Peptides against a protein of PDB entry 4ASU. Designs and how they scored, part 238

Target 1, 270 residues: chain A of PDB entry 4ASU
Amino acid sequence: ATLKDITRRLKSIKNIQKITKSMKMVAAAKYARAERELKPARVYGVGSLALYEKADIKTPEDKKKHLIIGVSSDRGLCGAIHSSVAKQMKSEAANLAAAGKEVKIIGVGDKIRSILHRTHSDQFLVTFKEVGRRPPTFGDASVIALELLNSGYEFDEGSIIFNRFRSVISYKTEEKPIFSLDTISSAESMSIYDDIDADVLRNYQEYSLANIIYYSLKESTTSEQSARMTAMDNASKNASEMIDKLTLTFNRTRQAVITKELIEIISGAA
Target 2, 83 residues: chain B of PDB entry 4ASU
Amino acid sequence: FTFASPTQVFFNSANVRQVDVPTQTGAFGILAAHVPTLQVLRPGLVVVHAEDGTTSKYFVSSGSVTVNADSSVQLLAEEAVTL

## One batch from the design tools (peptide; made by RFdiffusion4, then SolubleMPNN)

Design b2_p23_8_s3 (from b2_p23_8, 10 letters changed)
Fold by OpenDDE base, seed 3:
Structure b2_p23_8_s3 (fold): chain B 270 residues (1-270), chain C 83 residues (1-83), chain A 23 residues (1-23)
Amino acid sequence: as target 1 above (270 residues)
Amino acid sequence: as target 2 above (83 residues)
Amino acid sequence: MEEQEKKLKELEEEIKKELEELE
C-alpha cells in the first residue's frame, strides 16, 4: 500500500470514529432520559399486571386463537435488541403452532417486520411504524391498544414480548400475558371478583392493555438506548485500534520509501 | 397499596387505612380486607387515609382500581395531581 | 437521520473487514 492509500484509509476511519462517538453521546442522552422515565412506568406497568398474577387466569384448552405482540423499534445499530425479541417470538409461535393454536403477530417497530416478514408474513396482522424516534407516551400506547382491539381479530389470549431493562450493560427479553375480555369474564378464578359490571370490565381491560403496552415500550426504549450506546462505544474503540495499526504501517512504509530513495541516489540509477 | 400514573408514583406497596376513589358508579371507600373488586375511575377526587391519621388528596382523570383477595390494591390513573 | 444510520452501518462493516485483514 502506498503512503497515499494509507493516509486515505486513516482519514476515513477517523471520520467514522467521530460519527460513532457522536452517536454514542446522543444515545447516552436518550438513555438517561429513558431510565428516568422508566422508574414510574415500571411501577405503573407492574401494577397493571398484578390482577393477572393474582387471579392466575387460565385459558381453556379448547381456545385456539393466540396473539403475539413483539415490541422493538424502527432504528438499528443497537446490537441484538431486535433479534432477541424476534427469536423469542419465533420460539413462541412455533410452540403454539405445535400445540394446535392459531397464531397472529403484531409488530411494534419496523425492525420486527424486517426480520420476520419472510418466514411469518402470513401471520402478521399489523406493524406499527415510526417507533423509536421519540420517547413513547401513554397516548402512543393507547393508540396501539385501540387499533388492536378494533382489528377484528378475536384472540383468546396473547403474549407481549419485549426487552426488560436490567442495567446499562444488560437487558432480558421477557414475555407478559394478554387476555381477551371473554377469557377474563369466563375465568373461574375471577369468581371472587363479584358484581363486576360488564361495561366496567370492558373498560378495565382496555386500560390494562394500554398500560401493559406502555410499560413494554418504556422497557424496550431504555434497553435499546443503552445497547446503542454500548455498540457505538465499541465501534469507537475498534476504530481507535485500527487507527493505531494504520499509523504504525504508515510509519514503516514511510521509512521504506525514504530508504529506497536514498539507495537510488547512491546507486546513480536515477 | 400502589397508586401511580404513567409518569409519577404516589404510593408503592404502602400500608394505608383507607382509600376513597371516584368510580363510574359512585365514590366508595376501600378499607382493609375489602372484598375483591375491579373498578374504573372517573374524573374526581382520591383521598388516601394513612395509618397515622394523615390524609392526602389527589385529582385523577381516568384509570382503574383493583382490589385483590390478598388485600393488595392497585390504583392506576392516566393522569393524577396532588392537590 | 435514517440515511446517516445506513451510512454508518456501511462504514462499520468496512471497518470490521479492514480489522480482519490486519489481524
Scores: peptide ipSAE 0.108, ipTM 0.891, DockQ to the pose 0.052
Fold by OpenDDE base, seed 4:
Structure b2_p23_8_s3 (fold): chain B 270 residues (1-270), chain C 83 residues (1-83), chain A 23 residues (1-23)
Amino acid sequence: as target 1 above (270 residues)
Amino acid sequence: as target 2 above (83 residues)
Amino acid sequence: MEEQEKKLKELEEEIKKELEELE
C-alpha cells in the first residue's frame, strides 16, 4: 500500500472512531434514561402479566390462530438485539406451524421486517416503523395495541417476543403470552374470578395488551441502548487498534520511501 | 398489593389493609382474601389504607384492577397522582 | 488485520446507513 492509501485508511478509521465514540455517549445517555424509566415500567408490566401467570390460561388445541409480536426497533448498531428477537420469532413460528397453527407476525421496529421479509413476508400483518428514536410512551403502546386489535386478525393466542434487560452487559430474549378476549373468557382457570361483565373484560384486555406492549418496549429499549453502548465501545476500541497498526505500517512505509529516495539521490538514479 | 402507573410505582408487593378503587361498576373496597375479580378503573379516587393506619389518596384516570386467588392485587392506572 | 479491516469497513457502511436513516 502506498502512503496515500494508508493515510486515506487512517483518516477513514479515525472518523469512524469519532463517530462510534459519539454514538457510545449518546447510547449511554439514552441507556441511563431508559433504565430509570424501566423500573416503574417493569412493575407495571409484570403486574399486568400477573393474571396470565396466576390463572395459567391455556389455549385449546383446536384454536389455530397465533400472533407473534416481535419487539425491537428501527435502529442498528446494537449487536445481536434484533437478530436475537428474530431468531426466537423464527423458532416460535416454526414450532407453531409444526403444531398445525396459523401464524401471523407483527413487527415492532423495521429491523424485524428487514430480517424476516424474505422468509416470512407472507405472515406479516403490519410493521410499526419509527421505533427507537425516542423513548417509547404508553401512548405508543396504545397505538400499537389498537392497531393490533383493529387488524382484523382474530388470533386466539399470541406471543410477544422482546429482549428483557438484565444488566448493562446482559439481556435475554423472552416470550410473554397474549390472549384474545375469547380465550380469556373461555378459559377454565378464569372461572374462579367473579362474574365479569363482557364489556369490562374487553376493556380490561385492551389495557392488558397495551400494558404488555409498553412493558416490552421499555425492556427492549433499555436492552438496545445498553447493547449499542457496548457495541460502539467495542467498535471504538477496534478502531483504535487498527489505527495503531496502520500507523506502524505508515511509519515503516515512510521509512522505506525515504530510504529509496535517498538511495536514488545518492546513486543519481533520480 | 401493587399499584403503579407506566411511569411511577406507588406500591410494590406491599401489604395493605384495604384499597378502595373506583371502577366502572362502582367503587369497592379490596380487603384481604377478597374474591378474585377483574375490574376496569374509572376516573376517580383510590384510597389505600395501610397496615399502620395511614391512609393515602390518589387520583387515577383509567386502568385496571386485578384481585387474584392468592390475594395478590394489581392496580394498574394509566395515570395516577398522589393527593 | 485484514479481518479487522473488513469488519471496520462493514461498520462504516452500517454507520452510513444509520446516519442516513436518522436524517
Scores: peptide ipSAE 0.231, ipTM 0.915, DockQ to the pose 0.882
Fold by OpenDDE base, seed 2:
Order: C-alpha cells, then sequence, then structure tokens
Structure b2_p23_8_s3 (fold): chain B 270 residues (1-270), chain C 83 residues (1-83), chain A 23 residues (1-23)
C-alpha cells in the first residue's frame, strides 16, 4: 500500500472512531436517565404483576388464542437486544403452535418486524413504530394497551417478552404473562375476588395491561441504551487498535520510501 | 404495602396500619388482614397511617388497588403527589 | 486487519442508515 492509501484509510477509521465515540456519549447520557427512571418503574411494574403471580392464574386448555408481545425499539446498533427478544418470540410461537394454539404477534418497535416479517408475517397484528427515540412514557404505554384491547383479536392469554435490565453489562430476556378479562374472571384462583364488579375488573385489567407494558418499555430502554453504549465503546476501541496498526504501517512505509530514495541516490540510479 | 406511580415510589413493601383510598365505588380503609379485593382509583385523597402514628396524605388521579390474601397491598396510581 | 477494517466500514454504513432513518 502507498503512503497515500494508508493515509486515506487512517482518515476513514479516525472518522468512524469519532462517530462511535459520539454515539457512545449519547447512549451513556440516555442510559443514565433510563436507569434513574427505571427504579420507580420497576416497583410500579412488579406491583402490577403481583396479582397474577400470587393468584397463579391458569388458562384452560381448551382456550387456544395466544398473543405474543415483543418489546424492543426502532433503533439498531445495540448488540443483541433485538435478536434476543425475537429469538424468544420465535421459540414461544413455535411451542404454542406445536401445542395447537393460535398465535398472534404484536411488535413494539420496528426492529421486531424487521427480524420476523419473513417467517411470521401472517401472525402479526400490528407493529408500533417510533419507539426508542424518546424515553417511553406511561401515555405511550396506555396508547399501546388501548390499541391492543381494541384490535379485535380476542386472545385468551398472552406473553410479553422484553429485556430486563440487570446491570450496565448485563440484561436478560424475560417473559411475563398477560390475561384476557374473561380468563381472569373465570379463573378458579380468583374466587376470593368474586365480589368484584365486572366493570371494576374490566377497568382494573386495562390499567394492569398499561402498567405491564410501561414496565417492559422501561426495562427494555435501559437495557438497550446500556447495550448501545457498550457496542459503541467496543467499536471505538477496535478503531483505536486499527489506527495504531495503520500508523505503524505508515511509519514503516515512509522509512522504506526514504531508504529507497537514498539507495537510488547513492547508486546513481536516480 | 406498596404505593407507587410510574415515576415515583412512596412506599415499597412497607408495614402500615391503615390506608384510606378513593375508589370509584367509594372511599374505603384498608386495615390489617383486610379481605382480598380489587378496586379502581378515582381522583382523590389517599391517607396512609403508619405504625408510628404518622399520617401522610397524597392526591392521586387514577389507578388500581389490590389487596391480596397474604395481606400484601399494591396501590398503583397513574399520577400521585405528596400533600 | 483487513477483516477488522471491513467490519468497521460495515458499521459506518449501518450508522449512516440509522442516522438517515432518524432524520
Amino acid sequence: as target 1 above (270 residues)
Amino acid sequence: as target 2 above (83 residues)
Amino acid sequence: MEEQEKKLKELEEEIKKELEELE
């Protein structure tokens, strides 16, 4: 490679490094905010799931309609965030289908659709876009919940799949159950709540769904920003290493050129 | 007893004497060993009576309250502010 | 080194695509 070629390559890699460093800083800022906002959201979300966990609600075997909600975002460059959710969605869908269940899918974030469109297009009900540019709000979750409830798909039970934040270096894809109003109202384990008015239960379920979606969004966002920060950091480090290597190559090549010129002068070949 | 909004936690697995909540069917007090129930919140005043006798007041918009058989309580408000 | 450079170039293209989608 000529000195000119090496210089061009160096310039290119340095530019990439600059971009990845900038993206890292942006991700870091978003991560810090997301982590702060996740603390209350987690308490809120876990509280919303308490009833279902304690009551051990079971769906009758004769019920066949299952809804899978995958939660991620529209934005890439965050490692395995999207693929992890998609992988678990695929696994769950396959297992349910094998059990004779009807499966429908909702994607929160366009990346879910991007990954699953070819193999699962017929199972998609809706994809919610414009996720990940701004921090999710309870209002956003409510909109999603409302759209789901008004979709016309009368599911019996469902699963919401999202990445739970563990630490800056770790997340875990999790699944939480969602139940239809009919499933909850008919569950034997809910007999201790039989005195509850139907209207109250309906409203309660609407809040519950919104709460769970909000929780999942907050967990997902925190996980995503952390993963992006790490990915951009790794890219920056890789670029740095390459710059070092290219710089050494440049120096060696420059010396070789100088040496060649000197030899040509000494030998009279120039 | 857990009391939280999406953005703020007021109580997290705390032991309290009594919680008064505004529900769509009317305000009621949650005492120790209250029977299991599910309710939806209406805009109004939440009053938490601590074991030490301290009383805290909150305004809530909407949400839900759950009383489980194990006496755990989840008060989840869409919006809540300390008074 | 060539493989690493290729990966970085691919990353650059991905970044450009993401930025374009956000604009």
Scores: peptide ipSAE 0.258, ipTM 0.916, DockQ to the pose 0.862
Fold by OpenDDE base, seed 5:
Structure b2_p23_8_s3 (fold): chain B 270 residues (1-270), chain C 83 residues (1-83), chain A 23 residues (1-23)
Amino acid sequence: as target 1 above (270 residues)
Amino acid sequence: as target 2 above (83 residues)
Amino acid sequence: MEEQEKKLKELEEEIKKELEELE
């Protein structure tokens, strides 16, 4: 390669490095905020799930309608965040189908649709876009919950799939149950609870759904920002290594050119 | 007893003597061995009576409260502030 | 080295695409 070629390559890689470094810093800032906000959100969300865990709500086998909600975002460059969710969604969908269940899918974040559109397009009810530009709020979750409840799809049971944050270097794709109002109302395990007004239960379920969605969004966001930070850091390091290698090549090539020129001078060819 | 909003935790698996909550069906006190129930919060005053005799007051907006058979309680408010 | 460079260039294109979509 000529000196010019190497210089061009160096310039290109340096530019990439600048971008990835910048993105890393942005992701780091967002991660820090997300982690702080996740603490109360986790308590809140786990609290909402407590009923389902303690009551051990079960859906009768004859009920066939199952909803899968995949939670991610619109933005890429975050490692396996989206693919992990999609993978588990596929697995769950396949298992449910094998069990004779009807499966419908909701995607939170455009990346879910992007990954699954070819294989599962007919199963999608709705995809929520504009996820990931700003931290999710309870209002956002409420909107999603409301739209789901008003969608007209009468699912019996559902699964919300999202990445649970473990640490800056680790997340785990998790699945939590979602139950329809009818399923909750008819669950035998709910018999230990006093007679609950139907309207109260309906409202309770609405809050529960919003709470769980909110929780999942917060977990997902924290995981995503952490993963993006790591991905951009890795990219920056890779770029740095490449720059070093190219620089060495440049120096060697330059020396060779100089040597050649000197030989030409000495030989009288120049 | 867990009491939280989406953005703030007030109690996390704490032992308390009594919690007074405002619900759509009326305010009620949650004591030890309270029967399991589900309720929806109305805007109003939450009063937490700690085991040590201290009392804390909070204003909540909407939300839910769950009393389980194991005496665990989840008070989840959309908005809550300390008074 | 060439493979690594190719990967970085692919990343650059991905970054550009991502940025364009966000604007």
Scores: peptide ipSAE 0.253, ipTM 0.917, DockQ to the pose 0.892

Design b2_p23_8_s4 (from b2_p23_8, 8 letters changed)
Fold by OpenDDE base, seed 1:
Structure b2_p23_8_s4 (fold): chain B 270 residues (1-270), chain C 83 residues (1-83), chain A 23 residues (1-23)
Amino acid sequence: as target 1 above (270 residues)
Amino acid sequence: as target 2 above (83 residues)
Amino acid sequence: MEEQEKELEKLKEEIEKEKEEEE
């Protein structure tokens, strides 16, 4: 390669490094906020799930309608965040289908649809876009919950799949159950709960769904920002290494050129 | 006893003597060994009576309250403020 | 080294694509 070629490559990689460093800083700021906001959200969300864990609600085998909600965002450049959710959604859908269940899918974030549109397009009820540009609010979760409840799809049981934040360098794709009003109302384990009228239970379920969705969004957001920060950091490091290698090559090539020129001068050949 | 909003935690797995909650069916007090129940919150006053005799007051908007068989309680409000 | 460089160039393209989608 000529000195000119190496210089061009160096310039390109240096520009990439600048961009990835900048993106890292932005992701870091968003991560810090997300992590702070996740703390109360986790307590709130886990609290909402407590009933289902303690009551051990089960769906009868004869009930066939299952809803899968995948939670991610619209934004890329965050490693395996979207693919992890999609992979688990696919696995769950396949398992449910094998068990004779009818499966419908809701995507929170456009990236899920982008991954699954070819293979699962017929199973999608709705995709919520414009996710990930701003931190999710309880209002956002409520809108999603309301849309789901008003969709007309009468599921018996469902699952919400999202990335749970573990640490700045770790997340885990998890699944939490969601249940229809009918399933909760008919659950034998609910008999111990005193004099719950249908209206109260309906309202309670609406809050529960919104709460769980909110929780999942907060976990997902924190995981995503952390993953993006890591991805950009890795890219910056890779760029740095490449710059070092190219710089060495440049210096070596330059020395060779100079040596050649000196020889030509001394020899009088040119 | 857990009492939280989406943005703030007031109590996290705490032991309390009594919690008074405003529900759509009326205000009631949650004591130790209260029967399991589910209720929806109406806007109003929450009063938490701690074991040491201290009382804390909160205003809540809407939400839910769950009393489980194991005496665990989850009070989840959309919005809540300390008074 | 060449593979690494190609990966970085691909990343650059992805970044530009994401920027366009955000506008």
Scores: peptide ipSAE 0.323, ipTM 0.917, DockQ to the pose 0.870
Fold by OpenDDE base, seed 2:
Structure b2_p23_8_s4 (fold): chain B 270 residues (1-270), chain C 83 residues (1-83), chain A 23 residues (1-23)
Amino acid sequence: as target 1 above (270 residues)
Amino acid sequence: as target 2 above (83 residues)
Amino acid sequence: MEEQEKELEKLKEEIEKEKEEEE
């Protein structure tokens, strides 16, 4: 490689490093905010799921309609965030289909659709876009919940799949249950709650759905920003290493050129 | 007893004496060993009576309240403020 | 080194694509 070629490569990689460092800083800022906002959201979301965990709500086997909600975002460059959710969705869909269930899919974030469109296009009900540019709000979750409830799809039970934040270096793809009003109303385990007005129960379920969606969005966002920060950091380090290697190569090549020129001068061959 | 909004936690698995909640069907007090129930909140005042005798007041907009068989309570408000 | 460089170039392309989608 000529000195010119090496210089061009150095310039290119240095530019990449600047971009990845900048992206890291942006991700870091978003992560810090997301983590702060996740603390109350987790308490809120876990609280909303308490009923379903304690009541041990079971869906009758004769019920066949299952809804899968995958939660991610529209934005890439965050490692395995999207693929992890998609993988779990595929696995769940396959298992349910094998069990004779009808499966429909909702994607929160465009990346879910991008990954699953070829294999599962017929199972998609809706994809919610414009996720990940701004921190999710309860209003956003409510809109998603409302659209789902008004979609006309009469599911019996469902699963929401998202990445739960563990630490700056770790997340776990998890699944939480969602239940239709009919499933909750007919559940034997809910007998201890039998003196509940039907309208109250309906409203309660609407809040429950919004709550779990909000929770999943907050977990997903925190996980995503952390993963992006890590990915950009790794890219920056890789770029740095390459810059060092190319710099050494440049220096060696420059020395060789100088030596060659000196030899030519000394030998009288120039 | 857990009381939270999407953005703020007021109580997290705390022991309280009594919680008064405004529901769509009417205001009621949640005491120890209250029967299991599900309710939806209406805009109004929540009053938390702590074991030490301290009383805290909150205004809530909407949400849900769950009383479980194990006496755990989840009060989840869409919006809540301390008064 | 060439493989790493190709990987970084791919990353650059991905970054540019995402920026274009965000604009």
Scores: peptide ipSAE 0.323, ipTM 0.922, DockQ to the pose 0.844
Fold by OpenDDE base, seed 3:
Structure b2_p23_8_s4 (fold): chain B 270 residues (1-270), chain C 83 residues (1-83), chain A 23 residues (1-23)
Amino acid sequence: as target 1 above (270 residues)
Amino acid sequence: as target 2 above (83 residues)
Amino acid sequence: MEEQEKELEKLKEEIEKEKEEEE
């Protein structure tokens, strides 16, 4: 490689390193905010799920309609964040289909649709776009919940799949249950709950759905920003190592060129 | 007893004597070992009575309250402020 | 080294594509 070629390569990699460092800083800032906002959101969301865990709500075997909600975002460059959710969605859909269930899918974030569209397009009810540009709010979750409830799809049970935040270096794809109003109202385990008005139960379920979606969005956002920060950091380090290698090559090549020129001068062969 | 909004936690798995909540059907007092129930909150005053006799007041907008068979309570408000 | 360089170049292209989509 000529000195000119090496110089061009060095310039290109240095530019990449600058970009990845900048993106790392942006992701770090967003991560710090997301983590702070996740703390109360987790208490709130886990609190909302307590009923379903304690009541051990079961869907009758004769019920066949199942809803899968995948939660991610529209933004890339965050490692396996989107693919992990999509993989679990695909697995769940396959298992349910094998059990004779009807499966419909809702995607929160455009990246889920991009991954699953070719294989599962017929199962998609709706995809929510414009996710991940701004931190999710409870209002955003409420809009999604309302859209789901008004979709006309009468599911019996469902699953919400999202990345749960563990630490700055770790997340885990998890699944939480969603139940329809009819399933909750007909569950034998709910008999211990004293004289619940039907209107109250409906309203309660609307809040529950919004709460769970909100929680999932907060977990997903925190996981995503952390993963992006890590990915950009790794890229920056890789670029740094390459710069060092190319610099050594440049220096060696420069010395060789100088030596050659000196020999040509001395020999009179020029 | 857990009391939280999407953005703030007031109580997390705490032991309390009594919680008064505003529900759509009226005022509801939750005592220890209350029967399991589900309620929806209306805008109004929440009063938490601690075991030590202290009382805390909150204003909530809307939300839900769950009393489980194991005596755990989840009060989840869309918006809440300390009064 | 060449493989690593190709990976970084691909990353650059992905970053540029995402910036264009955000704009």
Scores: peptide ipSAE 0.315, ipTM 0.921, DockQ to the pose 0.880
Fold by OpenDDE base, seed 4:
Structure b2_p23_8_s4 (fold): chain B 270 residues (1-270), chain C 83 residues (1-83), chain A 23 residues (1-23)
Amino acid sequence: as target 1 above (270 residues)
Amino acid sequence: as target 2 above (83 residues)
Amino acid sequence: MEEQEKELEKLKEEIEKEKEEEE
């Protein structure tokens, strides 16, 4: 490679490094905020799931309609965040199909659709876009919940799949159950909850759905920002190493050129 | 007893003496070993009576309250403020 | 080294695409 070629490559990699460093910082800031906001959201979300865990709500086998909600975002460059969710969605969909269930999919974030559109297009009900540019709010979750409830798909049971935040270096794709009003109302384990008005239960379920979605969004966001931060850091380090290598190559090449020129001068060839 | 909004936690798995909640069906007090129930919150006052005798008041918007068989309680308000 | 450079170039392209989508 000529000195010019190496210089061009160096410039390119240095620019990449600058960009990735900047993105790392942005991701770090967003992560810090997300992590802070996740603390109450987790308590809130886990609280909303407590009923399902304690009541051990089971969907009868004759109920066949299952909804899968995959939660991620529209934004890339966050490692395996999207692929992890998609993988779990695929696995769940396959398992449910094998069990004779009808499966429909909702994607929260365009990346879910992007990954699954070819193989699962017919199963998609709706994809929510514009996810990930700003921190999710309860309002956002409510909109998603409302859209789901108004979709006309009368699911019996559902699965919300999202990345749960563990630490800055770790997340885990998890699944939480979603139940329809009918499933909750008909569950034998709910018999201990006496004198629940149907309207109350409906409203309760609506809140529950919004709560769980909100929780999943917060977990997902925190995981995503952390993963992006890590990805950008790794990219920056890789760029740094490349810069070092190219610099060495540049120096060697430069020395060779100089040596050649000197020899030409000394020999009178130039 | 857990009492939280999406953005704030007031109680997290705390032991309390009594919680008064405003529900659509009326205000009721949640005591230890209260029968399991599900309720929806109406805008109003939540009063938490701590074991130490401290009483805290909150204004809540909408939300839900769950009383489980194991005496765990989840009070989840869309919005809540300390009074 | 060449593979790493290609990976970084791909990353650059991805970054540019993401920026375009955000604008």
Scores: peptide ipSAE 0.325, ipTM 0.923, DockQ to the pose 0.907

